# Ledger of designs, part 238: peptides against a protein of PDB entry 6GMG

Target 1, 331 residues: chain A of PDB entry 6GMG
Amino acid sequence: DSDDRVTPPAEPLDRMPDPYRPSYGRAETVVNNYIRKWQQVYSHRDGRKQQMTEEQREWLSYGCVGVTWVNSGQYPTNRLAFASFDEDRFKNELKNGRPRSGETRAEFEGRVAKESFDEEKGFQRAREVASVMNRALENAHDESAYLDNLKKELANGNDALRNEDARSPFYSALRNTPSFKERNGGNHDPSRMKAVIYSKHFWSGQDRSSSADKRKYGDPDAFRPAPGTGLVDMSRDRNIPRSPTSPGEGFVNFDYGWFGAQTEADADKTVWTHGNHYHAPNGSLGAMHVYESKFRNWSEGYSDFDRGAYVITFIPKSWNTAPDKVKQGWP

## One batch from the design tools (peptide; made by RFdiffusion4, then SolubleMPNN)

Design b2_p18_7_s3 (from b2_p18_7, 10 letters changed)
Fold by OpenDDE base, seed 3:
Structure b2_p18_7_s3 (fold): chain B 331 residues (1-331), chain A 18 residues (1-18)
Amino acid sequence: as target 1 above (331 residues)
Amino acid sequence: GPPVSENVTPESLERRRA
């Protein structure tokens, strides 16, 4: 609930952005200036620049999730999520490692679990799957053709995803995408759609029926990827923050980063767009700011979160919210 | 409505990490 949330005003279509400023290794700007950039760079539908609509500005005002929302066209459902977890490292560290000075056993186990995730490999897995999906989409003019292509691609690569149920998020993701069914979107034509990626950082210890230690320090067993597929069951993610470990401490619910469909092969050079909080220019939080981070800064995350997932969704190819190349900042 | 983003500004989060 955000009673003081405000929808940013419209920006003239021809207004150029002001320069971004550096902030902790990121490019930063106020939300209104991001709207200006968005209109110049990302707003295009069928090659035509568009003013960000009131509805889109409303979505954007939701903060970091709003950035993903406005660019993907829907509020994130996070159903098709990937990660990478090193089980051997986890087991080895638990066996041979020891808690740091002053660190509880639960804190140690939570930390070890967090450190056993590999953000780069998780991202790479999502990109791999997105690539497979894009190949399956390319020449498919109905969902059946897409699914057939997808199964063939997976079989050729001996990918464990070929064993997923037809009702799984993996196979149902396209048909469950609103823009796929829209007349000016996919119009039920898979070849008009492309796979895109965003990332979510969140807390593992969200089960209120679990121990307090898990809520404070993480649940080492929660939100692990399935072996072979890399799929993460996100059904238990309720956007619940980490529990305080000391009086007065507080943590936030999540962080979202928009990647889209960049073709940069070097993960370290990819750009991630995210926001700090919902837009409240007249409230205590203040105006929303938008950040563009390189992968290093994005993937590092924060102590608020011990899980990172890379999620695949779809947008129409006619949208330019996920271009091949993304430039950090302005100019 | 759906959940909104809470304060995840890099500055504030960096302070919490320190």
Scores: peptide ipSAE 0.298, ipTM 0.849, DockQ to the pose 0.444; fails the geometry check
Fold by OpenDDE base, seed 5:
Order: C-alpha cells, then sequence, then structure tokens
Structure b2_p18_7_s3 (fold): chain B 331 residues (1-331), chain A 18 residues (1-18)
C-alpha cells in the first residue's frame, strides 16, 4: 500500500548534506539529505547546479526504483537487460548434486539456478555493451549513423548482438528514450547521449500458470540470458514477489540499484545507489532512506530475489546524474 | 501509478536471509 507515499520537501539549493552514517557496510542517509547531496553533486545540467524539482522529488519518493528514476529520467522499462548464467554449472549441479536435508527438489533446483547466475559477469557484460554503445554514439548525429556505428562495432568484436533484429530492444533503446527526443536532452542527436547502467533484483517465479513450487522456490528456466548476447527477456517480469513458504513470511517486489556510468575498472569498488522503500514519513514504513553500497553489498542481494539484471538506458551527456566517479557517503 | 518500492531495508532483509 503506497497511499501514504509523500513527496519529500524541497531542499535549498546550497544546503550541504549532513554526514552519511555507516549501515551494514553501506553509507546511509535519509532521503531529504540525499536530495541535498544530489543537488550538490548530481544535479548539474550543462554544468549548472539545479534544485531537484517537485517532479523529481516525487519520482525519488518511490524508493529504490525512485533513485533510478530520478537519475535516469524515466521509470525503468528494463528492456535492455543483461545477465550471465553458467549453464554448465547448472547442469552439472542438477545431475550430480542432491537436495540438502529438508530441501525439496524444487527448492534445490531453484537454489542451483540462482547460484548459477554470476552478478559480476552480468555487470561486466552490461559495461562492455555500454562501452560499445558509447563509441557508437560519440560522433553520430542521427539515429541512422548511430545504428551503423553500432553494427560496425559489433562486427569488429564479433559480438552476437550484431545478429539481433532491428526491432530488438538493443537497437531500439535509444530512440525509445524520452530524453533523447527532448530539446534540452539529446534533441535527436545521439552524440549528446551516453549509455548508463542500473540493476534490478527480482523473483524468477512470477508465472501464475506455473507450479506453486516455482513461485515459492524459483523458476530455474526463467529470465536466463540468451547465449552469446547475454540479453534477458524481461517481458515476463511483472514485479511479482516470491511466494511465502511459511505462514507470515513475506517478500518484497524488487530492488533497484543505480550505477550510472562510473569508470572504475574494479567492480568491487563501484558504488550503487538505492533506497529502502517509498517515502512515508507519516506512515508505518517511515521516511525513505538512501543507501550507497559497494558492488559486494549490492550484488549479494537478498532471499527475496533469485535474479539480477543489469540494464542499459541512456541519459543526456549534459546531465551529471552519472558521473565518472561516485564517492560513497558524505563528505 | 507505477509500482513503488516495498520495504527493501537491508536490516530487515538481512535478518530474513539469516
Amino acid sequence: as target 1 above (331 residues)
Amino acid sequence: GPPVSENVTPESLERRRA
């Protein structure tokens, strides 16, 4: 129930953030303070610091997805998603492994599938593709030029993405990005855009027509990346949480983490920004908190989720919501 | 409206994971 969601109030443009606090290896702060940091660090448009607008504050108030929303400029569509799945590991474990004590076959298979995903490799693939896209964008002043560049880049790398259909989310992602078409955004000029990355954690067992076991323990066959490309078909992701396995147990719908376009080569040193829940200062959940996590803490996820995807979208280069370097916490 | 984030508090989720 999000009826008690509240838009955080405006923060003065020049108000400095209070120090973040450590929380389970993360840097944590209340949403209002994140707005202060955002205005100081990420708000810049064409080099000019901006106050977070009411609209942006409203987006942010949506929680973890709100962090991605405000920084990407659109509610996540998750169309261009990547992951890495070790099929050999999966097959071998299913063949040679056995359920743990008290573990059902379905639970075993779900667990094995979950463990067969490699978050780091998935992230790496997304970064690789984003890099290719950025090269294709760099000197392209229309979509046709961008697509031609992209195809050439893919051919040079013998990347399986070159075989994707022209209607694939891979090729259509840019033109379907609202900020690309905005006058103060890309203005239909690919060279004014850059690829950015966010991540989503979610549950695989979302098919209502499947067995209850899959909904409880995961669907081993769901949301696997396509071989070669790493693309994940996210069309069946409907934000349905894991089904309870015991009375009183409850799971949450998803978790989103914003990475942007950090250039840190060491994945372990990358910073992921996410929120705990929608902002409800007068409700039971309380005020929204924002976390800045290193990759380790982000990629570990929770038992609520058995899938992770790394999604590419685009923002104008004039935005500073995806800087090369992100500093964890404040100051 | 679009879906909102449910309670994804690390403290709570970590407790459930344990």
Scores: peptide ipSAE 0.307, ipTM 0.853, DockQ to the pose 0.452
Fold by OpenDDE base, seed 2:
Structure b2_p18_7_s3 (fold): chain B 331 residues (1-331), chain A 18 residues (1-18)
Amino acid sequence: as target 1 above (331 residues)
Amino acid sequence: GPPVSENVTPESLERRRA
């Protein structure tokens, strides 16, 4: 229940952030202070700083998903998602491996599946695809030109994505981006847009018709990337948390991390921005906090989740919510 | 409205899994 969610108040445009504090290897601050940083660093439209609007502050108040929301301009649809899964490892471990002491077969299979995902390779794939898309966008002044460029790029690289249906999330993502159609955004000009990346952690065992074991320990067959493309079908992700394995245990629905369009080649040095929960300063959860994590801390995730996806969306180049370099913390 | 973020603070999650 989020009835106690509150929209953070406006911050003066000229107010500088207070220093972030270290927290479990991350840089941490309260949401109000993040707004201050956001206005100084990420708020620029056509090179001019902007005060975070009431609407944007409301989006942000949604928590970790709010961070991605305010920076991407839309609530995440997660349609263009990538991951990496080692099928051979999975099959081999299932065949030759054994459950740990006290581990059920279902728990073993779920764990093996989780461990068969490679977050770094998934992230790398998303970055590769985003790069291809950005090249296709660069000189395209209508969607048709963009799509033609994209197909050519994929053909040149012998990428399996070239075989995707025209209606697939891969080809339809741009046209389905609200900011692409906005007058002050892309204005239907692909060359005004750029690809950006965020990540979602979630639970695989969301099918209510499946066994209780799958809901508790994961569904080994769910949310695997397609071979060759790396695309993950996210249509069955309904933000359902992991089922408790013991009395009193509870798990959360998801975690979102914003990467944007950082150009740092070393994945380990990239910065991921995320929130702890929706803003409830007068509630039990308290004020929302924002974290900036390096890739290691982000990609490790939590026991609440057994899947990670790296999602591509688009923002106008005039926005500064996805700069080439992101500095962790403040100053 | 759309789903909100539940408590995913590192401290809370680490305590639960410890």
Scores: peptide ipSAE 0.304, ipTM 0.851, DockQ to the pose 0.441
Fold by OpenDDE base, seed 1:
Structure b2_p18_7_s3 (fold): chain B 331 residues (1-331), chain A 18 residues (1-18)
Amino acid sequence: as target 1 above (331 residues)
Amino acid sequence: GPPVSENVTPESLERRRA
């Protein structure tokens, strides 16, 4: 229930943030202080700092998804998602492995499936594709030119994505981006846009027509990437949490992490920005907090989730919400 | 409106499972 959600107040444009604090290996701050940092570091449009608007503050108040929302400019659609799955490992472990003591067969299969995903390789694939897209965008002044460039880049790299249908989320993602069409955004000029990345953690066992075991322990066959492309069909993701396995146990719907367009080659050194929950300063959950995590802490996730996807979207190059370098915390 | 983020802090998750 989000009835107690509140939009954070405006912060003066020139107010500097207070220092972040360490929390479980990550940098943490209250949402109001993140707004201050955001205005100093990420708010720039055409090189000028901007006060976070009321609309943006409202988006941010949605929690972890709000961090991605305010920085990407739209609520996540998750249509262009990538992951990496080791099919051989999965098959071998199912064949040669056995359930742990007290572990059911369904729990074993769900765990093996989860462990067969490689978060780092999934992230690397998304970065690879984003790089290809950025090259295709660079000199394209209309969508047709962008698509032609993209196909050429994919052909040169012998990438399986070249075989995707023209209606695929891969090819339609740019035209479906609101900021691409905005006058002060892309203005229908691909060369004014750049690819950015965020990540979503979620539960595989969301099919209500499936067995209770799949809802409790995961669906081993759900949300696997297509071979060659790495694309994940996210159409069945309805933000349904894991079903409780014992009385009193509860799981949450999802977690979102914002990466943007960092150029750090070492995945382990990349910074991921996320929130704890929607902003409810007068409610039971309390004020929203924002976290900046290294990839290790982000990619570990929680038992609430058995899938991680890395999603590509686009923002105008004039925005500074996805800089090349991201510094964790504040001095 | 669109879905909001539920409590997803490490501390909160640990408390729910403890």
Scores: peptide ipSAE 0.307, ipTM 0.843, DockQ to the pose 0.442

Design b2_p18_7_s4 (from b2_p18_7, 8 letters changed)
Fold by OpenDDE base, seed 1:
Structure b2_p18_7_s4 (fold): chain B 331 residues (1-331), chain A 18 residues (1-18)
Amino acid sequence: as target 1 above (331 residues)
Amino acid sequence: SAPVAENVTPEALARRRA
């Protein structure tokens, strides 16, 4: 229940952030202070700092998804998602491994499936594809030119994505981006847009028609990437949390992390920005906090989730919400 | 309405695991 959600107040454009604090290996701050940092570092439109608008502050107040929302300009659709799954490892472990003491067969299979995903390889695939898309965008002044460039790039790289249908999320992602069509955004010019990345952690066992065991321990067959492309069908992700395995146990719906378009080649040095929960300063959850995590802390995830996806979307190049370098914390 | 984020703080999640 988010009835107690509150939009954070406006912060003066010239107000500098207070220092972030360490928290579980991350840099942490309250949402109001993140707004201050955002205005100083990420707010720039056409090189000019902007005060975070009321609409943007409202988006941000949604929690971890709000951080991705305010920086990407739209609520995440998760249509263009990538992951990496080691099928051979999965089969081998199922065949030669055994449940741990006290572990059920379903729990064992769910765990083995979770462990067969490689977050780093999934992230790398998304970065690879984003780079291809950015090259296709660079000199394209209409969508047709972009699509032609994209097909050529994929053919040159012998990428399996070249075989995707024209209506697939891969080819339709740009045209379905609101900021692409905005006058002050892309203005229908692909060369004014760039690909950006965010990540979602979620639960695989969301099918209500499946067994209780799958809902409790995961569905080993759900949300696997397609071979060759790495694309994940996210259509069945309905933000349903893991089912409790014991009385009183509860799990949360999802976690989102914003990466943007950092150019740091070492994945371990990349910074991921995320929030804890929706902003409820007068409620039981309290004020929203924002975290800046290195990849290791982000990709580790939580027991609430057994899937990670790395999603590509687009923002105007005139926005500074996805700079090439992100500094963790303040100062 | 768009879904909101539930409590995903490292501290809160760590407590649930303990």
Scores: peptide ipSAE 0.263, ipTM 0.826, DockQ to the pose 0.449; fails the geometry check
Fold by OpenDDE base, seed 5:
Structure b2_p18_7_s4 (fold): chain B 331 residues (1-331), chain A 18 residues (1-18)
Amino acid sequence: as target 1 above (331 residues)
Amino acid sequence: SAPVAENVTPEALARRRA
């Protein structure tokens, strides 16, 4: 429930941010100050700073997903998602491991499944695919050319994605991107677009027809990446949070982190931008805060979530919401 | 589908580092 959500006020275009607060390896600020930074650093369209529009401020006010929303230009659809899962580790731990003291079998299996995902490898897979897509985009002036380039790139790398159906999220992602069709965006020219990445943390046990144990402790079989491609079927993700295991316990439905198109080769040095909750300055939650976290801070996640996916979407190259380098905080 | 906001409970908020 976000009935007390408020759209942050406009910030003057020339207003500089206040210093961010460092905390546990991340930089933190209130949403209004992030808007100031965003206008100075990320707002550029065709090289010109822009004031964050009311619409964009409204998107941002949605919290963690709002950060991804304002920077990607669309509410996340999460259709082109990647992860890495160690099947051998999972099987071995199930076979040779045992529940901890006080841990149920279902809790054990859920934990083992969670621990069998590798966030870094999932992220790297997404970066790899994004790079392939970017190469395919470079000289393609129509979708057909892009798709041909993409298929060639995949064939050259012997990538299993080459076997995906033409109507799969992988091949349809560009055409389904609103900014690709916008006159001031891609204008139907793939070479004007670039692939970007964001991450979603969520709960595996979302099937309401499944056992209560799966909803409480995770569904070990849910949201696994397909072998070879790393693609995760996100169709069953309905933003359903983890079920409480005790009275009064509650969990968050999701967390989103914006990476964009950073070129930092060291995953540990990449910066992820995310929010803590929707903006409710007059409510119990208070003002939204925005965090710029290193990968370790982001990928650690919370007990609310047992899945992480790294999602590819596209933005116009004319936008500066996904720069090559992201600096934590201010100044 | 309509956009969904992050739903944060007091317990969940306590788990987040500020």
Scores: peptide ipSAE 0.320, ipTM 0.890, DockQ to the pose 0.712
Fold by OpenDDE base, seed 4:
Structure b2_p18_7_s4 (fold): chain B 331 residues (1-331), chain A 18 residues (1-18)
Amino acid sequence: as target 1 above (331 residues)
Amino acid sequence: SAPVAENVTPEALARRRA
């Protein structure tokens, strides 16, 4: 229900943001103040600050997904998603573990599956692939050159992604990026683009034809990464929330976190930008707030979600929405 | 229409842990 969603007003280009406030280990601010920060820090096109357009402000108003939308330039398609799943841990815990007191078998299996995902390794896999892609983009002035470079890089690293079909989202991701085709973007020149990363948290038990237990406690077999590649088939993600386990309980559809292209080697020190909900200043939810979290707080997620994916997309190098270094909060 | 984000807050997480 987003009938009360409102587009935040424009902010003067030179208006400095107010200080962020600490909130549960995160830096927090209202969406209007984030727009001010964004204009000062992330808005640059070819080195020049830009006022956030009405269209961009509208995208941002969508909440956590809006943060990713405004910074990536497109609504997330989630086609190039990565995760890490410890199959041995999963099997061992199912075999040797026991349900907790009051825990059903389905709840136990769902929990064990959730705990068998490694968010850090999933993130590292995405970073690894993004790095390979960035090398392939370098000095490639057409798509054919990019694809050739990519295949060579994958072969050199003995990466299982080299075996993906030519029609795979992995190989088609660049050509399907709108900003790649834009004259003021990539202009069909791969060397003008760079790979960026965002993350999505969501619920595994979305299949309406499955058991009620899977919808309540998770589907242990759903949204696992393919061995070797780490690719997750996201085609069955329909933004369906977890089913209530008790009367009055409700869960939300998803959470998105923007990472971009930070160069910080320590995953724990990386900053993730996300929002709480769509902007409804005159509604029950209130104004949208934006959070900047360290990886630990981001990757912890919520009980609403039992899956995390790390997704690669592309933006023009001329954009500053994905800088090498991101500072948490303001100043 | 594109899906919007529903209410996801650190405060909600804190309440669930309490």
Scores: peptide ipSAE 0.269, ipTM 0.834, DockQ to the pose 0.442; fails the geometry check
Fold by OpenDDE base, seed 3:
Structure b2_p18_7_s4 (fold): chain B 331 residues (1-331), chain A 18 residues (1-18)
Amino acid sequence: as target 1 above (331 residues)
Amino acid sequence: SAPVAENVTPEALARRRA
């Protein structure tokens, strides 16, 4: 229940942020201070600094997903998602491994499946695809030109994505992006758009028609990437948390991390921006905090989640919410 | 309405880190 959610107040355009503080290897600040940083660093439209609007502050107040929302311009649809799964490792561990002491077979299989995902390779796949898309966007002034360029790029690289259906999330993602159609956004010009990346952590065992064990310990077969493409079918993700394994235990629904379009080649040096929960300064959860994490701390995740996906969407190049370089914390 | 984020604070979830 988010009835106690509050929209953070406006911050003066020229208000400088207070210093961030270290927290478990991350840079942390309260949401209002992040708004100050955002206005100084990320708010620019066509080079002009902007105050975060009431609507944007409302989006941000949704928590970790709000950080991605305000920077991407839309609530995440998660349709164009990538991951990496080592099928050979999974099969080998199931065959030759054994449950730990006190671990059930279902728990063992769920754990082995989780450990068979490679977050770094999943992230790199998304970056690879985003790079291909950006090349296809660069000189395309209509969607047809973009799609033609994209197909050519994929053919040159012998990428399995070239075989995707025209209505697949891969090919339809651009035209389904609201900011692409906006007059002051893309204005239907692909060359005005760029690909950006965010990540979602979530639970695999969401099917209520499946066994209780899958809901408690994970569904080893759920949300795997397709071979060759790396695409994950996210259609069955309904933000359902992990089921308790013991009385009184509870898990949360998801975590979102914003990467944008950083050019840092070393994955370990990339910065991920995320929030803790929806903003409830007068409620039990308290004020929302924003974290800036390096990839190691982001990709580590929590026991609440056994899946990580790296999602591509698009923003106008005139926005500065996805700069080439992101500095962790303040100053 | 769009889903909101539940508590994923590192401090709160530190004991449950993967």
Scores: peptide ipSAE 0.288, ipTM 0.838, DockQ to the pose 0.442

